Peptides against a protein of PDB entry 5A53. Designs and how they scored, part 171

Target 1, 230 residues: chain A of PDB entry 5A53
Amino acid sequence: LVENVKQALFIPGQSCNKNLHDIMVDLSALKKPDMKRFNRKNDIHPFEDMSPLEFFSEKNDCSLMVLMTSSKKRKNNMTFIRTFGYKIYDMIELMVADNFKLLSDFKKLTFTVGLKPMFTFQGAAFDTHPVYKQIKSLFLDFFRGESTDLQDVAGLQHVISMTIQGDFQDGEPLPNVLFRVYKLKSYKSDQGGKRLPRIELVEIGPRLDFKIGRIHTPSPDMVTEAHKKP

## One batch from the design tools (peptide; made by RFdiffusion4, then SolubleMPNN)

Design b2_p21_8_s1 (from b2_p21_8, 12 letters changed)
Fold by OpenDDE base, seed 3:
Structure b2_p21_8_s1 (fold): chain B 230 residues (1-230), chain A 21 residues (1-21)
Amino acid sequence: as target 1 above (230 residues)
Amino acid sequence: SFLSDLDEQLAEEEALWESLF
């Protein structure tokens, strides 16, 4: 069964600013063609009332949503939402640090649209800690292209790297997640008569450091339903 | 109602998208 590619909806909140708009444009470009963006600001508070997001999920046939908001307490906040059957499954706030880089800050490279990125995760907590497991699951789900049986390694052009910024102990604040995007560039090296293909990773952007905010986790029943393969 | 206001906003967003292509 080829799972249909999940559609994403990007929503400016009432407090959306120019920086968040620019980040939204660049991050959503990685989700083309499976993406919609709203232009108007929407007064949505997902941790107070989730009903507007369920409405948009159903009306747009989108199981992925990103709400762009900013406040003094939650600056450059991207709330990532997943739905199942147009009902909220989970939510996570990821606040973009001020040191972000846009696609315009990197050398423009042409890319084939629709190629599935390879993911790399750095930090043991991505496999052990509940919050980082949710982040890993979310980003894998968000940027999953068509599940072609042929993972044609020949079609691999992009790598998304996610790194936990340093070690942490129990009771300490959760470290940021460093989001990086690379293009694979193949070079023919003529060193010593053996043409070994040299692969280089070139950063293409955006560059985002995510501070973790509020989280909504699904009920055990919703987890069981969402994992029932049809 | 709040939901009716969202439906109007959705229709306006769809019209804006159609005007861009």
Scores: peptide ipSAE 0.145, ipTM 0.786, DockQ to the pose 0.018
Fold by OpenDDE base, seed 5:
Structure b2_p21_8_s1 (fold): chain B 230 residues (1-230), chain A 21 residues (1-21)
Amino acid sequence: as target 1 above (230 residues)
Amino acid sequence: SFLSDLDEQLAEEEALWESLF
């Protein structure tokens, strides 16, 4: 079953700044060709009124959205939104820490557009904790592209790594999620007349540390409907 | 180009949105 590729819409909010714009450009480049970006700033407050996002979801046929906002309380905030039937399914605020790195901070490597990244998740909470389960689900949905049953190993170029920054206990603030992007480099090493394929991971950016903010979770009914395979 | 056409469509959608609010 070829799942339809989910389209993403990147929306600069009214408070979008240069740093967020640059982050938006670099992160959205990983979603090409299945990405749209607005150029104008939009006055959207998704936790106050979701109607603008539902409108954009429908008009742009995008089930994934990212709103870029920045304030003193929520600096470099990327609100990730998913819709189902153009209605809000879930939302999560992921604030980018000031230590971010752009693609320009790394060695420029050639890449093929539209290749599906492989994901790696580090931290048990990605499989046990509701918030980290949502993050895992979100990023898998966001970057999965077409699920061809043939994982053509020949098409593997990128690895996206997501790591929970340290251990935490109940009642503690949720650790950041470290987002890292690597390119697979294949080297032919001539060792003693045997060409052994060597694969190396090279970080290509962007490098983003996400602080978790506000969350909107789907209703149980919407969860059931969204998981119905057609 | 596909990108120019997309930018034009996005500009139209932005203009439509601005007209609704």
Scores: peptide ipSAE 0.053, ipTM 0.651, DockQ to the pose 0.017
Fold by OpenDDE base, seed 4:
Structure b2_p21_8_s1 (fold): chain B 230 residues (1-230), chain A 21 residues (1-21)
Amino acid sequence: as target 1 above (230 residues)
Amino acid sequence: SFLSDLDEQLAEEEALWESLF
């Protein structure tokens, strides 16, 4: 089954600022060509009324959305939304910490559009804790292009690393998720007349530390419907 | 261009949104 590539829509909220715009541009570049981006600010409050996002999902044929908002309580907030049948499936607020780095902060490397990144997840909670499971699922869905059965390892240029920042216990605040993007760079090293291919990971950006905010989880019925392959 | 067509579609959708609310 060739799963259709999920389209993403990036939406500036009314409180979107320059930093969020720059982050949006850089993060959305990783989703090209399967990305739309609004230029105008939209007065959307997804935890109060989800109808605007369902409307945009249907009109844009997008099952992935990112709303860019900022407030004193929720600075540099990226609300990630997934829809199923143009209805809200889940939402999560991921606030970008002030230590972020843009693509311009890294060495300019040639970018090939349309290559699927490999993901790495560091932290047991990505497989056990419901919030981190949602984050893992979301980012995999977001950056998975066409499900080619053959992961052409030969076409692998990018690695997205997601790390839970430290250990935590039940009842403690959820640690940040460290988002890092690397390019695989092949070097020909001449060691003793044998050219051995050396692969290095070079960070290319953006660099984002995500603080977890509010979450909307799907109803059990929506989970069942979304897992029914047509 | 693909980008110009996308920007036009986005502008139409933004205008439609503004008309509904």
Scores: peptide ipSAE 0.060, ipTM 0.673, DockQ to the pose 0.017
Fold by OpenDDE base, seed 1:
Structure b2_p21_8_s1 (fold): chain B 230 residues (1-230), chain A 21 residues (1-21)
Amino acid sequence: as target 1 above (230 residues)
Amino acid sequence: SFLSDLDEQLAEEEALWESLF
């Protein structure tokens, strides 16, 4: 089953700033060609009223949305939204820490647009903890192009690494998620007459440390309906 | 109405997007 590639819509909120705009441009570049961006600021408060996002989901035929907002409490906030049947499925606030790096901070490498990234997840909580399971699901869903069963190693250009920043116990604040993007570089090493393929990972950006904010979890009914569609 | 204002905003954004490609 070729899963249809999910389209993403990037929306500047009313409080969107230059840093968020630059982050939006760089993150959306990884989603090309399956991405739209708004240029105008939109007064959207998704945890108060979801109706504007449902409207944009339907009108743009986008099941993925990212709202860019900033406040003193929620600085550099990227609200990731998924819809199902143009209704809100889930939402998560991911606030970008001030130590972020843009694509311009790294060596410009030529890359092919539209190649599916490989994901790596570091931290047991990605498989056990509800919030980190949602993050894992979201990012896989966001950047999964066509699920070709054959990960053609020849098509592997990018690795997205997501790491939970440290251990945590129950009742402690949830550690940040470290988002890193690498390009695979294959070198033929001439070591000892055997040409062993050497693979190097070169960071290409963006570099984002995500602080977890508010979450909206899907209703049990929507989970059931979303799993029925292949 | 709120929805009509969003529809107008959408049309403007689409026109801008089409002008970039």
Scores: peptide ipSAE 0.118, ipTM 0.771, DockQ to the pose 0.019

Design b2_p21_8_s2 (from b2_p21_8, 15 letters changed)
Fold by OpenDDE base, seed 1:
Structure b2_p21_8_s2 (fold): chain B 230 residues (1-230), chain A 21 residues (1-21)
Amino acid sequence: as target 1 above (230 residues)
Amino acid sequence: SFLSDLEKELAEAEAEWKALF
């Protein structure tokens, strides 16, 4: 079975700044080789008109898109878009907080390109709350694709951790999602003649705290159609 | 620490995974 790995397109919006560009470069590095980037800014307003994104989805054969925009109200905004049959399935704005760290802020570690990350999700709301369920689904889809292939433990190099920043009650603002990337380091510990494999997690970046913005949810019909295709 | 808890969870998951194969 050819793994139908979903291709991602990273699009700098008209308001894309240096910080967003750097974040785009670093985040897209985790999606290699299944990633395209535009070098030119594009004037796209996905919550006003989705047609340009559907056009780009079709022309680039990409079912995943990330639009990079920044404004006073929505600083460092990454709009994540999924398409089904080149039509918009869902969208979510994730604004990167100013405390972000780039790959250059961490110790350079060599890694094999194309290995799928393991995901960990911290916070019950990832399974119960509609918005966090969408985020969980999006990130799993973005980095793993639809492949049900057993994650080869021998090939496990990266862990992406997503944490909801604290508890919240109904009517409260949705807490940020803390995005962290770790590399697994296997050490042979020679403790007492038994070589126990010791695994250590080393943060490799980027480090992103996502503030949740606007959301477009799929129509019930699109949900049904998306689940029918294996 | 969060990292130590995640390391433990991953070690447990790897152990379970190795036990399946």
Scores: peptide ipSAE 0.025, ipTM 0.499, DockQ to the pose 0.056
Fold by OpenDDE base, seed 4:
Structure b2_p21_8_s2 (fold): chain B 230 residues (1-230), chain A 21 residues (1-21)
Amino acid sequence: as target 1 above (230 residues)
Amino acid sequence: SFLSDLEKELAEAEAEWKALF
C-alpha cells in the first residue's frame, strides 16, 4: 500500500518574526516537495479556537501544519498540528531556543529531494513518557516519505537525530529535545587492500533545541480511528 | 560519542548492503 505522503502546511502567525521565518524556511526544506507555505500572517490561536486550522487542513489537503508564533511567554514557538479527516488530532508547542543554527551556518551540502531520512531517538522517555512518545510519533509522521518496502540503504542520505537533554523525574520540567540533521558521507578508505566503506556524519542543519510547551492530545475515539489500518 | 556510535552502525549497515551485491 503506497500510503499517500502527508502534506505539510507552514503558517506564519501574526507574531511571526524574521528568525521564525528563517527557521520555517530551513525546516520546511526537509519536507520538500510535500510542503506548502503561506506568505501572509494569520491571526490564529490554536489552543483557543482550532477551527481555522481545520479549515486550512481541508482547503489545502494538509494533514500536517506548523504555526509560527512568538510572544514574551512563548518565544520562537512552533505549534505542530496533526489532523485526521481534517479534524484536529493532536497539537504540541515546541519553542526554539535562541542558540539555533540555520542551514547558512553550515557548509552547504546538496541533498536529493524526496529521500526518506533515517531517524534516531536518544532517551528512554521517547518510548515510555506520553509527551515524548507524542513528539517521536509526530516527527516520524512528519518526515516519513513514501513507505517504500525498499529500505534502500543506498538511498540513505540524511539522519535526523532527536535527543532528550538530560534525565528528569516525575513532576520536574520536561527537558528540551535537541533536533539535529546530518548528511551521510561515504568515503572509500584504502586500508590494506580492503576498501572498507567509511561513513561519516556531517551536520547540515538546521540545529534546533525545542522547549516543550502546551499539548493537545487526541480523544480515545480519534486514536482508535486513526490506528485503524484499512 | 553518540555520533561515533551512529557512524559505526551506519558503516556496518553499508558494509552489509555492499556485501549483498
Scores: peptide ipSAE 0.012, ipTM 0.409, DockQ to the pose 0.053
Fold by OpenDDE base, seed 3:
Structure b2_p21_8_s2 (fold): chain B 230 residues (1-230), chain A 21 residues (1-21)
Amino acid sequence: as target 1 above (230 residues)
Amino acid sequence: SFLSDLEKELAEAEAEWKALF
């Protein structure tokens, strides 16, 4: 079954600034061709009223949305939204730290559009903690691309790395998630007459450190319905 | 489930990645 690639919609909020716009452009480049961007700011407050997002999901046939907002409490905030049947499934606020790097800060490398990235997750909490499990699920769902049966390792060009920044205990603030994007570079090294393929990871950007904000979790009924789809 | 299959596919990809480095 060729699962239909989920389309993403990037939405500038009313408080969207230049930095968020640049981050939006760079992050959305990884989702091409399965991405739309609004050019106009929209006054959307998803934790107060979700109806505008459900409307945009249906109107644009997008099951993934990213709302770009910034405030004193939630600076450089990317609200990631998933819909199921054009209804809100889940939401998470991920605030980009000021130390971010854009694609322009790295050496420009040519890449083939549409190749599925490999993911790596560093931190046990990605498998055990409900918030980090949601983040893992979200990013996998967001960047999965076309499930080609031929995941030719030969076609792997990108690695997305997500790392939990340090250990934490119950009741402590949740550590940031470090988002990194690498390109695989293959070298033929001749060492002593044996050609060993050497693979190097080259960071290509963007570089984003995400602070976790507010979360909306799906109802048990929506979880059940989402799991019934093949 | 779609989520469990995605988690498996990822775990396999992570295992392959750890084997390459």
Scores: peptide ipSAE 0.007, ipTM 0.399, DockQ to the pose 0.407
Fold by OpenDDE base, seed 2:
Structure b2_p21_8_s2 (fold): chain B 230 residues (1-230), chain A 21 residues (1-21)
Amino acid sequence: as target 1 above (230 residues)
Amino acid sequence: SFLSDLEKELAEAEAEWKALF
């Protein structure tokens, strides 16, 4: 079963600012061609009323959404939403720290659109802690291109690295997630007549440090339904 | 460094992939 590539919809909220717009443009560029962007601001409050997002999911045939909002309490907030059957499955607020870098801050490298990135996750909590498991699942879903059975390593162009910023204990604030994007450069090194493959990683951006905000988790019934292969 | 370790892992994976063909 070739799972259809999940389409993403990027939505500027009413409080969307220039920084969030620029971040939206850069992050959505990594999701090309499987993305749409709204140009108009929309007054959406997903933790108060989810109905507008379900409407947009259905009308745009998008199972992934990102809402861009900013307030004093939730500065540079990217709400990531997943839907199943055009109903809200889960949501998470990821606030971008002020130290972000855009694609324009890095050396422009040519890249092929539509290549599936490889992911790396640093931090044991990505496999054990429910919030970080949701983040891992979300980003894997978000940037999964076509499930070509052949992950042609020769077609590997990008690595997305996600790192939990430090250790934490129960009751402590959840550490930020460091989002980094690298391009792979492969070259043959002639060392003493042996051509050894050499790979270099070059950061290409964007660089985002995510502070974790509010979370909506799916009901156990929705989890069961979403895992039922059609 | 994390990047150096990842570069090594990717180089090993590329070498393994090329050895399959």
Scores: peptide ipSAE 0.005, ipTM 0.395, DockQ to the pose 0.053

Design b2_p21_8_s3 (from b2_p21_8, 13 letters changed)
Fold by OpenDDE base, seed 3:
Structure b2_p21_8_s3 (fold): chain B 230 residues (1-230), chain A 21 residues (1-21)
Amino acid sequence: as target 1 above (230 residues)
Amino acid sequence: GPLAHLDEELAEEEALWKALF
């Protein structure tokens, strides 16, 4: 079954500011053409009432949503939401640190819209820790794009890299996740008459350091149904 | 379900990295 590419809806919250708007524009560009953005602010508090998000999911046929909010306690907050059957599956708050870089801060490289990214996840906790496993699942699901056959590897243009910022012990605050985007550049190096293909990664942006906030986790039954193979 | 593909995508991703590097 060719699963249809999941559509994403980007929603400015009531407290959305210029920085969050700019981040929203740049991050949503990586999800084109499978992305919608609202131009108006919406008063949504997903950890108080999820019903408005379920309504938007159904009305816009979007199983992925990102709510942009900012407060003193939760500055530059991106709430990532997934739905299953237009019901909330999971949610996670990812707050963007002030050291962010926009696409305009990098050298403009030609990029084909709609190509599937490659992914890399650095840190053992992405495979062992429930929160980082959810982040890994979310970003894979969010940016997957169209299924490319192995023959289309030559068409892969960019890498999404996620790194856990340092080690941590039980009971310590969860380290930030460093979000980076790279373009794959293939060069022919001429070393001694042998053309060896050289691949370089060039950062293209945006650059985001995510602080982890509140989480909503699905019930075990919803997990089972969501992962059920046909 | 809508997340059944994720395990297959992880396997594909590892194969792609091994093919490129």
Scores: peptide ipSAE 0.274, ipTM 0.869, DockQ to the pose 0.653; fails the geometry check
Fold by OpenDDE base, seed 4:
Structure b2_p21_8_s3 (fold): chain B 230 residues (1-230), chain A 21 residues (1-21)
Amino acid sequence: as target 1 above (230 residues)
Amino acid sequence: GPLAHLDEELAEEEALWKALF
C-alpha cells in the first residue's frame, strides 16, 4: 500500500511575528510540495480548544499542522499537531531558541524538491523516554515524503538531524532538541586506485534549537488504532 | 493506521546509513 504523502498546514497564530514567519517559510520549504500555508493570522489556543484545528485538518485535508505563536512564556512557539481521521492525535510545543539560523544564513545549495530526507536521532532518550519518542515519531512522520524504493538511494539528498542537548536525570528539565539539516555531498576519492565514494554532510539550514513545552498524548486505544497494520 | 509504517521506515533508514557510511 503506497500511503498517500501526509499534507502539512502551517498556521500563523494571532501572536505570529516576523521571526516566526521566516522560520515557518524555511521549515515549510522542506515539506514542499506537500505543504499549505495560511496567509492570515488565526486566533487558536490548541490546549484550550482543539476544535478549530480539527476543522482545519478536515477542510484542508491535512493530517499535519504547525501553529506559530509567541508570548512571554512561550516565545517562538511551534505547536506541532497530528490528526487521525481529522481528530487530534497528538500535540507538542517546540519553542525555537533565539540563536536560530535561516536558509539565508547558509550557502545556497540547490536540492530537488520532494525527495525523501534521511534522518538521524542522536541521544538514547529518543528510544526510551516518552517525550523524545513522540518527537522522533513526529519528525519521521512529518518529513517522510514519498516512499522511495531502495533503488532511489541515489535520490537521497538531505539529512535531518535531531540531537538531544546533553544528558538529563529524572525530574530535571528536558534538554533541547537540536534540529539540523544537511545536504549529502558525494566526492570521488581516488585512494590507491579504488574509487571509494566519500560522502560529506554540508549544513544547509534552517538551524533550530527546540525547547520542549506542553504535550498532548493520545489515548492507548488511539495509539493502537494508529499503529494497526492492515 | 497512519503511523503503522514508522517502525519500518526507521529500520530502512538505519540500513541506508550503514550502506552510505
Scores: peptide ipSAE 0.278, ipTM 0.869, DockQ to the pose 0.705
Fold by OpenDDE base, seed 2:
Structure b2_p21_8_s3 (fold): chain B 230 residues (1-230), chain A 21 residues (1-21)
Amino acid sequence: as target 1 above (230 residues)
Amino acid sequence: GPLAHLDEELAEEEALWKALF
C-alpha cells in the first residue's frame, strides 16, 4: 500500500519575524505541492498547550506542522510537529543559527516540484542517540515526497544532507545539525571510450544550522502503533 | 501506522546511493 504523501502546514507564531518568514517560504518550497501556509500569525505555545495544533492538524488534514517563533531564549525557532490520527506524536524545536542562507543566495537552478529527494545523514549519533534518531525520522518523513519507482533514479534531482557538527560526550550540549540541500548533476565523462557517469553535487539552499531545543517524545505504545505494518 | 514506511525508505535510500556512487 503506497501511503498518501503527508501534507505539511507552516504556521507563523505571534513572534514570527522577517527572517523566519523568509526561511519558512524557502523551506516550504521544498515541500511543494504538499504544503499549506498560514498568512496570519497564531498565538500557539505547543509545549504548554498542544490542543490548537491538534485542531489545525484535523481542520487542514495535515500530519506535519512547523511553527515559526522567535524569542531571546529561542531565536529563529522552528518547532516541527508530527501528528498521528490528528493527535500529537512528537515535537522538536530546531533554532536556525544567524549564519543561514536563503535560496536567493544561491544560483537559481531548474528544479522540478514534487520529486522525492535523496537523503544523507552524517554522524554516528543519527543511528544511536534518541534525539538524533528523532531528527532523522522527522526529516525523512517530512520531505519523503512522491514515491518514485527505482526506474526514476534518473529523475532524482536533489539531496538533503544533514550533518552533526562535531563529536560530543554524554552530558555535553548536543551539537548543531547542519542542513544542506544539493542538486545532483550527472555528467557523462568520455574517458578512453568508457563512459563513466560522474555525479556532482551543487548546493542550492536553503542553508540552515539547527540548534536543538525542547523535545516531546511519544509513549512507547504510540511508537509501536505508528510503526505497525498492516 | 504512518511511520511504518520509514524503514523501507531508508533501505531504498541506501540502495540508491550505492547505485549512484
Scores: peptide ipSAE 0.281, ipTM 0.872, DockQ to the pose 0.668
Fold by OpenDDE base, seed 1:
Structure b2_p21_8_s3 (fold): chain B 230 residues (1-230), chain A 21 residues (1-21)
Amino acid sequence: as target 1 above (230 residues)
Amino acid sequence: GPLAHLDEELAEEEALWKALF
């Protein structure tokens, strides 16, 4: 089933600052061409009232949304929202730590817009812990590009790496998720007459450390319907 | 549903990584 590429809508909240705007610009650049950005701030509080987001989902035909807000308690907060049938499916707050780096902080490597990234998820909790499973699902779903045939492996230029920052036990605060973006560089190694392609990863940005905030999870029925194979 | 493809994509990712490294 060739599912259409999901469209993302980036929404500046009322408390959106310059740093969040810059983060929004850089992160949304990875979702081009399947991205819209609002230039105006919108007063949206998704954990209080979800109806404005459902409205924006429908009006913009976007099943992915990111709300950019900042407060003393939730600094540099990116609320990621997914909709199903223009109804809220799930939400997660991911707060960007102050150590972030923008694309401008890296060597300007030209990347081809619209190529499907490769993913890597580092940490067992991405497969076992419900919150990290949601994050894994979200980022896979969010940055899904055009379905490239297996023949276009040579066209894969980007890796999105997500790493859980350390181990944790039950009842401990959830470790941050380290978001990194790499460009694949293929080198022809002349080792022993066999040109084995050597692949190197070069960080291109943005670099974001996500602190996990509030979460909204779908009902079991919505999960069943969302994963329903035809 | 709109998430039914995610399991297939995970399998593709693993295959891609094995092909590249």
Scores: peptide ipSAE 0.283, ipTM 0.871, DockQ to the pose 0.678

